# Peptides against a protein of PDB entry 5HOI, part 316

Target 1, 351 residues: chain A of PDB entry 5HOI
Amino acid sequence: FRYMPFSPAGTPFGFTDRRYLTMNEVGYVSTVKNSEQYSITVSFFDVGRFREYHFEDLFGYDLCFLNEKGTLFGQSKTGQIQYRPHDSIHSNWTKIIPLQAGERITSVAATPVRVIVGTSLGYFRSFNQFGVPFAVEKTSPIVALTAQNYRVFSVHYSQFHGLSYSLSELGTSSKRYYKRECPLPMSLPNINSDMKKDANLDYYNFNPMGIKSLFFSSYGDPCIFGSDNTLLLLSKWRSPEESKWLPILDSNMEIWKMSGGKETTDIHVWPLALAYDTLNCILVKGKHIWPEFPLPLPSEMEIRMPVFVKSKLLEENKAILNKKNEIGADTEAEEGEEDKEIQIPVSMAAE

## One batch from the design tools (peptide; made by RFdiffusion4, then SolubleMPNN)

Design b1_p28_7_s3 (from b1_p28_7, 10 letters changed)
Fold by OpenDDE base, seed 2:
Structure b1_p28_7_s3 (fold): chain B 351 residues (1-351), chain A 28 residues (1-28)
Amino acid sequence: as target 1 above (351 residues)
Amino acid sequence: MFKARERSDEERKERLEKMKEKLLEALS
């Protein structure tokens, strides 16, 4: 097995001079080979909110994470990372992550408040949005990262234990674990079945774990989309004993239904994000399972919303209604969004 | 090209808002 740089929904070059470094609900980052340099473009879906920008990359960034405030870039071999705010108010910053001999940065993530770097040796490095370090932790080898606000979803790989995951919160003073290196029930690519199509070999050489993407839902639940094209959502993660992975969408089955039961071996789902009860995705038509250039418009695929997500929506809306009723009294108490433990009514815990 | 993306993003935002409203109605 070889540790490869992973970015959410990143695509290989294949036989082309260009690829997507990452894509999500915010936008897509592309890189084009130009002799000894690369040209990077950061593009947005909401063109009214953000302006597309480009720059010359002399380092050959192979890791990327896009959020609403900026883009994090990384070079897996040299350990260089760069954060580029989308606005001109905040400055770009660059840092070199110290790597041991043979160590690689395998994944990077960034939120408006945190930067995370994971390595092939299992070094988990956390920073604020300005690149000030918090801590270095030693974990099992990290193969993928995503983050939302203060929460981090990490995927780990061991040759002896297979895939595991962690869910953690990076507070100001401490790291809290909700889940720590628990088994991840995701199917790995089957070399004998998935590799029979030469067009897939290039993808699995680029991404040996077959993780097309991982993200947090709009409700803050960890999601992963593997080589089996099944969307897994981590339900009840605040209750460690009740936490379970839910297969909320079989995208192959949904494509089959939408086609009227025809063979649709040339249509592929490329995941972007989960917003409420819809998977935001690119529908890819062709031999390659990944989107090429130009990027098609995003599509929405309806999913079965888990009961847990419904209860959370009820509580968040009650909290918003209570805040709106309290805002009728003049006290600007910036009560921080304390992640109030959602007391699931006992009646909904049984379904 | 840009105007077709802007329209798609507005239509997407409006669909997400309508979906949020339907979810609220179905939970109420």
Scores: peptide ipSAE 0.010, ipTM 0.381, DockQ to the pose 0.057
Fold by OpenDDE base, seed 5:
Structure b1_p28_7_s3 (fold): chain B 351 residues (1-351), chain A 28 residues (1-28)
Amino acid sequence: as target 1 above (351 residues)
Amino acid sequence: MFKARERSDEERKERLEKMKEKLLEALS
């Protein structure tokens, strides 16, 4: 097993000279190979609020985190990190994270108030927005990070125990845990099913855990989107005994319904963020499960518990079609399929 | 209560229609 650098919704180069370092609801960061250098572009979805900018990268940044105030970059091997505010008022800063022999930065996260660095040896390093260190903690090996305000969602991997997660709050004086290295009920990529397509092999070489993205919802709940294309939300995390992962969206099921029950093996959901009751995402068409260039405009998917099995819906739709054919009634009754899906009220996730 | 639910159901219908349209455009 090899620890790879992870960034939320980051894409591989594949056979191209360009990739997305990260993307979310704020925007997307791209990098292009230019001989021995890289050109990085920070782009935004709200072009009225933010101005696109670019710079030359001499370090080969392979880690990125974008927020509303700035972009954090990291180099997994050298330990270099750089924070770039979007405004011209605040200065850029650079720091080298001390790494042991063979240690890698595996993930970075940044909020307007905190910078977090996680490593393959399980060093969790916290800083303020100016790069002043708070603490160094030793955890299980970190494979992914996201953060919102003072909260951090971390994913850990052990060869013996698989995936775990932590949820913590980084105060001024201390770190509080809401969850500490609890089992994460996310399926790992299945080599035999998921890697049968050559296009998927490149992705899983880039991201062995199959975590497409992780973020906090607009209500501050941890979310994760794995290789199974299911959005998991951590409900009731304030109550350690009541906390549970909710499968709030099967994106493969939603695509299948919206296509009228056709096999759409070339359409993929790429997650950006969860805003209220909608998954902000990129709809990807093609061989690759990740977005290419240019980036398509974001789409919204309504979150629902995946209560229906595709086989049952196919049987019901066949039974409806057979009945319509027997009755000979050309009544285009738009029978609004009362989507009998129990929508999880977003209120039940936040309580 | 009814008007907020009706508006939520209309906004949901519009989002679903717009997503079906994007899927049809993506499938064309």
Scores: peptide ipSAE 0.024, ipTM 0.539, DockQ to the pose 0.037
Fold by OpenDDE base, seed 1:
Structure b1_p28_7_s3 (fold): chain B 351 residues (1-351), chain A 28 residues (1-28)
Amino acid sequence: as target 1 above (351 residues)
Amino acid sequence: MFKARERSDEERKERLEKMKEKLLEALS
């Protein structure tokens, strides 16, 4: 395992010269490689509220976080970070994060009030929106960060303890923990199943944890979307003893239902954000599980607790079909091979 | 209370229909 730079919903280059550094509900940041330089574009879904802008990147930024006020960039190896406000009122600022030998910035996050840098050695660095440092804390190695206002959701990884998470609030004077390095019940990518498709190998080399994205919901709940395409939401995080992860969407199951039970192995959900009761996402068609260029328009999936597993539904439908065939064996009617449409239970189509 | 629920259910239905259309377009 190696610590790789992570950005929410970031995509690999693959065999192309372009990738998304990050995307969310605000917009998407793309980078195009041109020789030794990169051209970065910050694009927005709300074109009435924001103006797209471009700049030349001489540093090769491989970390990005987009919010409603600006974009944070980072270079994982050099420790350079840059904050670019979307407005022209506030100035851009650049800072070098001191890195130890072999240390990498693994994730960055920015809110209108905080900048956070996490590293492969577990250094958690906090700044205000102007790049003034607050504190440096040593944690378990950080693999992913997201933030909303003063709250930070951090994912940690150790070879011995696996995945853990923290939820903290970065006040003016102190950091408060709601959760501190608690076990994260997220499935890691299965090398044997998920990597059998060469098209996925590039993705898991880019993102070994399979974390497609993490964000806060519109209600301020930490969310994570892993390689299993299940959206997990941290419920009741204000009550440490009652806090639990809820699987609030199985996106593979939803695609399967919406397709009428067809095999949809070439359709993928790429998560952007959770707004109220809907996952904002990109529907990706093709061999790659990540969006290519041009970016499709966002789609909304309604969240629900997965009541049924596809395997169980397929087994139940096979059992119903076998019972019909056993009862029908006494009537010689050559009813043709009607394409046995997997009847999705009406209760699953109406809820 | 009822009108806000009906509007939420209609908006929910419209979002599901638009998502279904996009999935069908992605399947064609």
Scores: peptide ipSAE 0.022, ipTM 0.541, DockQ to the pose 0.041
Fold by OpenDDE base, seed 4:
Structure b1_p28_7_s3 (fold): chain B 351 residues (1-351), chain A 28 residues (1-28)
Amino acid sequence: as target 1 above (351 residues)
Amino acid sequence: MFKARERSDEERKERLEKMKEKLLEALS
């Protein structure tokens, strides 16, 4: 086994000079090999909100994380990281992460408020969005990271214990664990079935864990999409003993349904994000299980959210609204109680 | 070809049922 750099929905070069470093609901980051350097392009799905930009990469960034405020780049071997805001207001910054002999940065994540670096030796490094360090923690070897706001979902791998995960919150003063190195019930790539196709060998050499992506849902639930093409959602994570991984989508089954029951061995789901009850994804048609160039338009796949997840989300949204109203109640503005009927989105009112 | 498709569809159906069972167990 070899620790490889992981980025959410990143693709291999394959037989090409180009790949996606990462992609999600915000956009996609591509890199093109140009002689001795790389050209990186940061592209967005909402072209009205964000302007595409590019730069020359002399370092060979092999790690990337895209968010709504900027892009984090990393070089797994050298330990160099760079954060590039999408706006011109904030400056780019670069930092070198100290690595031990044989240590690699295995994953990076960035939110508007946090930058996270994980390594093959299990060093978890946290920074603010300006590259100011908070802490260094030693964990089991990190193979994947994602983050939303202050929350971090980390995947760990041990040769002895297999896959585990952590869910943590990076406050200003301390790290809180909701889950700490708990078993991750994700299937690893099966060498005998998945590797028999030459097209898959390149992918699993690039990503030995078969984690196509991991992200937080729009509701802040950790999601992971493995080589089995099943979307797992971590439910009830605020209650560590009640927390369960829910297989909320078998994408192979959904493709099969969408095709009218035809064998669609040439159609693959490439996950981007989970927004409410829809998986944003790229439908990949072809020999490779990953998107090539040009990137197809994103597609949506409806998921059946378990009723119990919907009820908890409604309770949490009510609790967030009530807390906003309690904080707003200290401002004496007597403006009339218009009954803002909380329009429950009609899609949540399943009869 | 057809028998391999039927087996693939049955295996997919069985996976879906096992996923539903796991969902029910996860919801209980």
Scores: peptide ipSAE 0.000, ipTM 0.304, DockQ to the pose 0.047

Design b1_p28_8_s1 (from b1_p28_8, 17 letters changed)
Fold by OpenDDE base, seed 4:
Structure b1_p28_8_s1 (fold): chain B 351 residues (1-351), chain A 28 residues (1-28)
Amino acid sequence: as target 1 above (351 residues)
Amino acid sequence: SVKASEEIKKLYPTSEEELKEYIEKLTK
């Protein structure tokens, strides 16, 4: 297994010289490869609040985290990190993270008050927003990080134990765990079925865990969006015994509903954030499961528990159709091959 | 069918009502 640099909703280069380093509800960070250097652009969805800015990247940053106050960049191999405040009032800072032989930075996260660096050896490094270190902790290998305020959601991977997660709070003097390396009930990408398409192989090589994004909800709950296109929310995390992952949205099911029950292979949800009961996302149309350039406008998708199994709906609709055909067999109505859209129950139709 | 609902509940142990109650608890 190869640890790859992860950033929330980051995209591969594919066949292009450009990719998104990260994107969320605040905006998107793109990088363009220009010979031996990169040009990075930090763009915002609220163009009235922040001005787009760009800079030349001589280091080849492959890690990024965007928040409302600044952008954290990282280079997975060299251990270099840079924080760039959006406001010109605060200075940029750069730091080198010491890496062992073969160690990589696998993920970075930043809040207005904390900077976090996770590595392939499981070094968890915490800093303040000015790059002053707090602590170094040794955990299981870190594959993904996100943070909100003082809270950190970390995903870990072990070859023996699979995926685990931690939820911690980084106070001034100490780290508190709400969850520590608990099993994460997320499916890994299925190499055999999905890898038949070259585009899926490119994405798997970029992100072997299939974690499209992870974030905190507006309510401060950890969310993860895997390769199965299901949004998982960690509920009741304050109560260790009651904490459960809720599949709050099956985006494939919602796309299927929105399409009138058609097989859609060219529409993909790319997660940005969860605000209240609404997933902010990019609806990607095309061959790639990730957004290309230019970035489409964000879309909102209401969260809905997957209360229905698609197979059973198809069976029930077939049974209804067969009953209609049995009742309709007494009337010589010509069998026009009407492309019978699957009647989605009104309770399942997206209002 | 009752069986379909039981199988769905085994796959998805959280109801829409539990999600609504959860959202309502977060908004209070």
Scores: peptide ipSAE 0.026, ipTM 0.404, DockQ to the pose 0.020
Fold by OpenDDE base, seed 1:
Structure b1_p28_8_s1 (fold): chain B 351 residues (1-351), chain A 28 residues (1-28)
Amino acid sequence: as target 1 above (351 residues)
Amino acid sequence: SVKASEEIKKLYPTSEEELKEYIEKLTK
């Protein structure tokens, strides 16, 4: 296993000179390799609210986090971070994060009030929006971060314990934990099954955890979207005893339903954000599971609990097709349509 | 934003009747 720099919905270069550093509901950040330099562009979906801007990157930023007030950049190996407000009234600032030998910045996050840096050794560093440090905490190795206001969702990895998560609030005087290094029930990429396609190997080498994105919902619930293309939401996190991960969307199942049960191997969901009951995403058509250039317009997908099992539905549809083919041959076989009502557990639809 | 259902319908044309029958079979 190798710790790689993670940014929410970031894409690999693949065979191109360009990639997305990050994307979300606010916009997307792209980088283009030009010899030994990079040109970074910060683009917005609401072109009326913010103007697209670009700058030359001499450091090769490989970490990024975009919010409504600015963009945080990081260089995983050198420890350099830069915050760029979208508003020209506020100055850009740069800082070097001290790294130990072999330590890397693995993830960065920024809100209008906090900057967070996580490392491969589990150093959790917090700053205000001006780069003034609050604290340094030692945790399990951090592989991903996101933040909303004062809240931080962190994903940790141990070779011995697998994936864990923390949910914390970064007040002025103290860090409060709602969850601290609890098991994360997310499937890791299966090297043997998924690596049959070269395009999946390139993505795995870029992101070994298969975390396509993580974000907070519009209601402030932690969300994660893994390699299984399932959106997990942490519900009831304020009540430690009641807190659970809900699979609120199987995107492969929803694409399969929306296509009328067709095998769709060339369409992929790329997650951006969860706004109310809708996943904001990019529908990616093609060989690669990540968006290429130009970026398609964002799409909205309604969240739905994956109550239906594809295998059962295929068996039932095959049984119906076989019955239709038999009815097309000989006359008298009784319409014993045992409507096996798949008892949707009503409890999962109502909570 | 565009509804994902509308974009997928454009990519994978399915008659509204076939989609309706399919959804009805999923919800029965």
Scores: peptide ipSAE 0.180, ipTM 0.713, DockQ to the pose 0.414
Fold by OpenDDE base, seed 5:
Structure b1_p28_8_s1 (fold): chain B 351 residues (1-351), chain A 28 residues (1-28)
Amino acid sequence: as target 1 above (351 residues)
Amino acid sequence: SVKASEEIKKLYPTSEEELKEYIEKLTK
């Protein structure tokens, strides 16, 4: 296992010179290889609110986080980070995060009030929106981060303990934990079953945790979307004793229902955000499970708890079809027996 | 935004009757 740079809904290059660094409900950030440099474009879904912008990247940024106020970039190996406000009133800033030998920045997050950097050694670094440091904490190795306002959702990985998560609030004077390195009940990618397609191997090499995205819902609940295409929501996290992960959407099951029960091996959900009861996502048609270029328009999918098992529904439908065929055969057999002339056995006519 | 159901119906055309019968079988 190697720690890879993670960004929410980021895509691999594959065989192309371009990829998405990140995407969410605000927009998408793309990068294109131009010989020795990269060209980065920051695009928005609400074209009336923000103007698309681009810049030349000489550092090869491989980490990104987009919010409504700016974009945070990071370089996993060098420790360089850059914050770019969308508004020209606020200045861009750059900082180098000190890294130990072999340490990598694994994830970055930014809100209008906080910048967070997580590393492969488990250094959790917090800053204000101007890059002024607050604290450095040592945790288990960080593999993913997201943040909303003052709240941070972090995912950790240990070779001994697997996946864990923390939920914390970065106040002015102190960090509060709601959850601290609790077990995360997310399935890891199954290398043996899913890797028969080369495209799945390329994605696994880019993102070995299979975390397609993580975000906060519009209600401020932590959400995660794994390789199993299930949206998990952390419910009741304010009550430590009642807190639980809810599988609020099986996207493969919902696609299967929406298709009329057809085999849909070429359609995939790519998660962006959860707004109320609706998953904002990209519907990806093709060989790759991630969106290519150009980016399709976002789609809305209503959340539904996976109450039904596909196998059971297929068995029940087969049983109903078999009963209809039995009833149809019995009705054809009854109609076919009415036309059999009752050959009255000749034996009773002799008395 | 477009509803995912409408986009998936365009990608996998099923008669509205077949889809309705299928949904009715899933909800009974």
Scores: peptide ipSAE 0.185, ipTM 0.718, DockQ to the pose 0.347
Fold by OpenDDE base, seed 2:
Structure b1_p28_8_s1 (fold): chain B 351 residues (1-351), chain A 28 residues (1-28)
Amino acid sequence: as target 1 above (351 residues)
Amino acid sequence: SVKASEEIKKLYPTSEEELKEYIEKLTK
């Protein structure tokens, strides 16, 4: 296993000279390789709110976090971080994070009030928006970070314990934990099943944890979207005993419903944010599970708990078909049973 | 560890009512 730099909804280069460093509800950050340097563009979905800007990157930033006030960049190997406010009134700042031999910055997050750096050795470093340090804490190895206001959602990985998460609040005087290195019930990428497609191997090499994104909902609940394409939401996190992960959307099931029960292998959900009851996402069409260039317009998908299991519906439909065949209804449609549109129950289409 | 497995089991009891309550809290 290798710790890779993680950014929310970041994409690999693949066979191209360009990728998305990060994307969310605010916008998207792209980088283009120009010989030995990179050109970074920060683009916004609300073009009236913010002006798109670009700059030359001589460091090769491989970490990024976009918020409504600025963009945080990081270089995983050198430990360089840069914060760039969107407003030119505020100054950019650069800092070097001290790294041990073999240590990497694995994730960065920024809010209007906090900057967070996580490392492969589990160093959790907190700063204010001006790069003034608050604290350094030693945790389990950090693989992903997101933050909203003063709250931080961190994902940790141990070879012995698998995935865990923490939810913390970074006050001025102290860090409060709501959750501290609790088990994270997320499926990891299955190398044997998922790596049959070359495109999946490229993505796995870029993101071995399969975490497509993590964010806070508009209400400040931690969300994670894994390789299983299920959106998990942490409910009741203020009550330690009542807190649970809700599978609030199976995007594969929703695509299957929307397709009329077709096996769609060419449509993929790429998560951006959860606003109210709606997942803001990019619908990716094609062989790659990640968006290419140009970026498609964002789509909205209503959250729905997976009440129905695809396998059970397929078994029930197969049992219905077998019963129809036993009753001796017209044999003429011997064309391959595998491609028959599974009639979605009207109850599933009306919800 | 045994504790981690027990905690994971505590994280998955999800009902449709809990989602409805969540959505209702979100729409108020």
Scores: peptide ipSAE 0.019, ipTM 0.360, DockQ to the pose 0.018

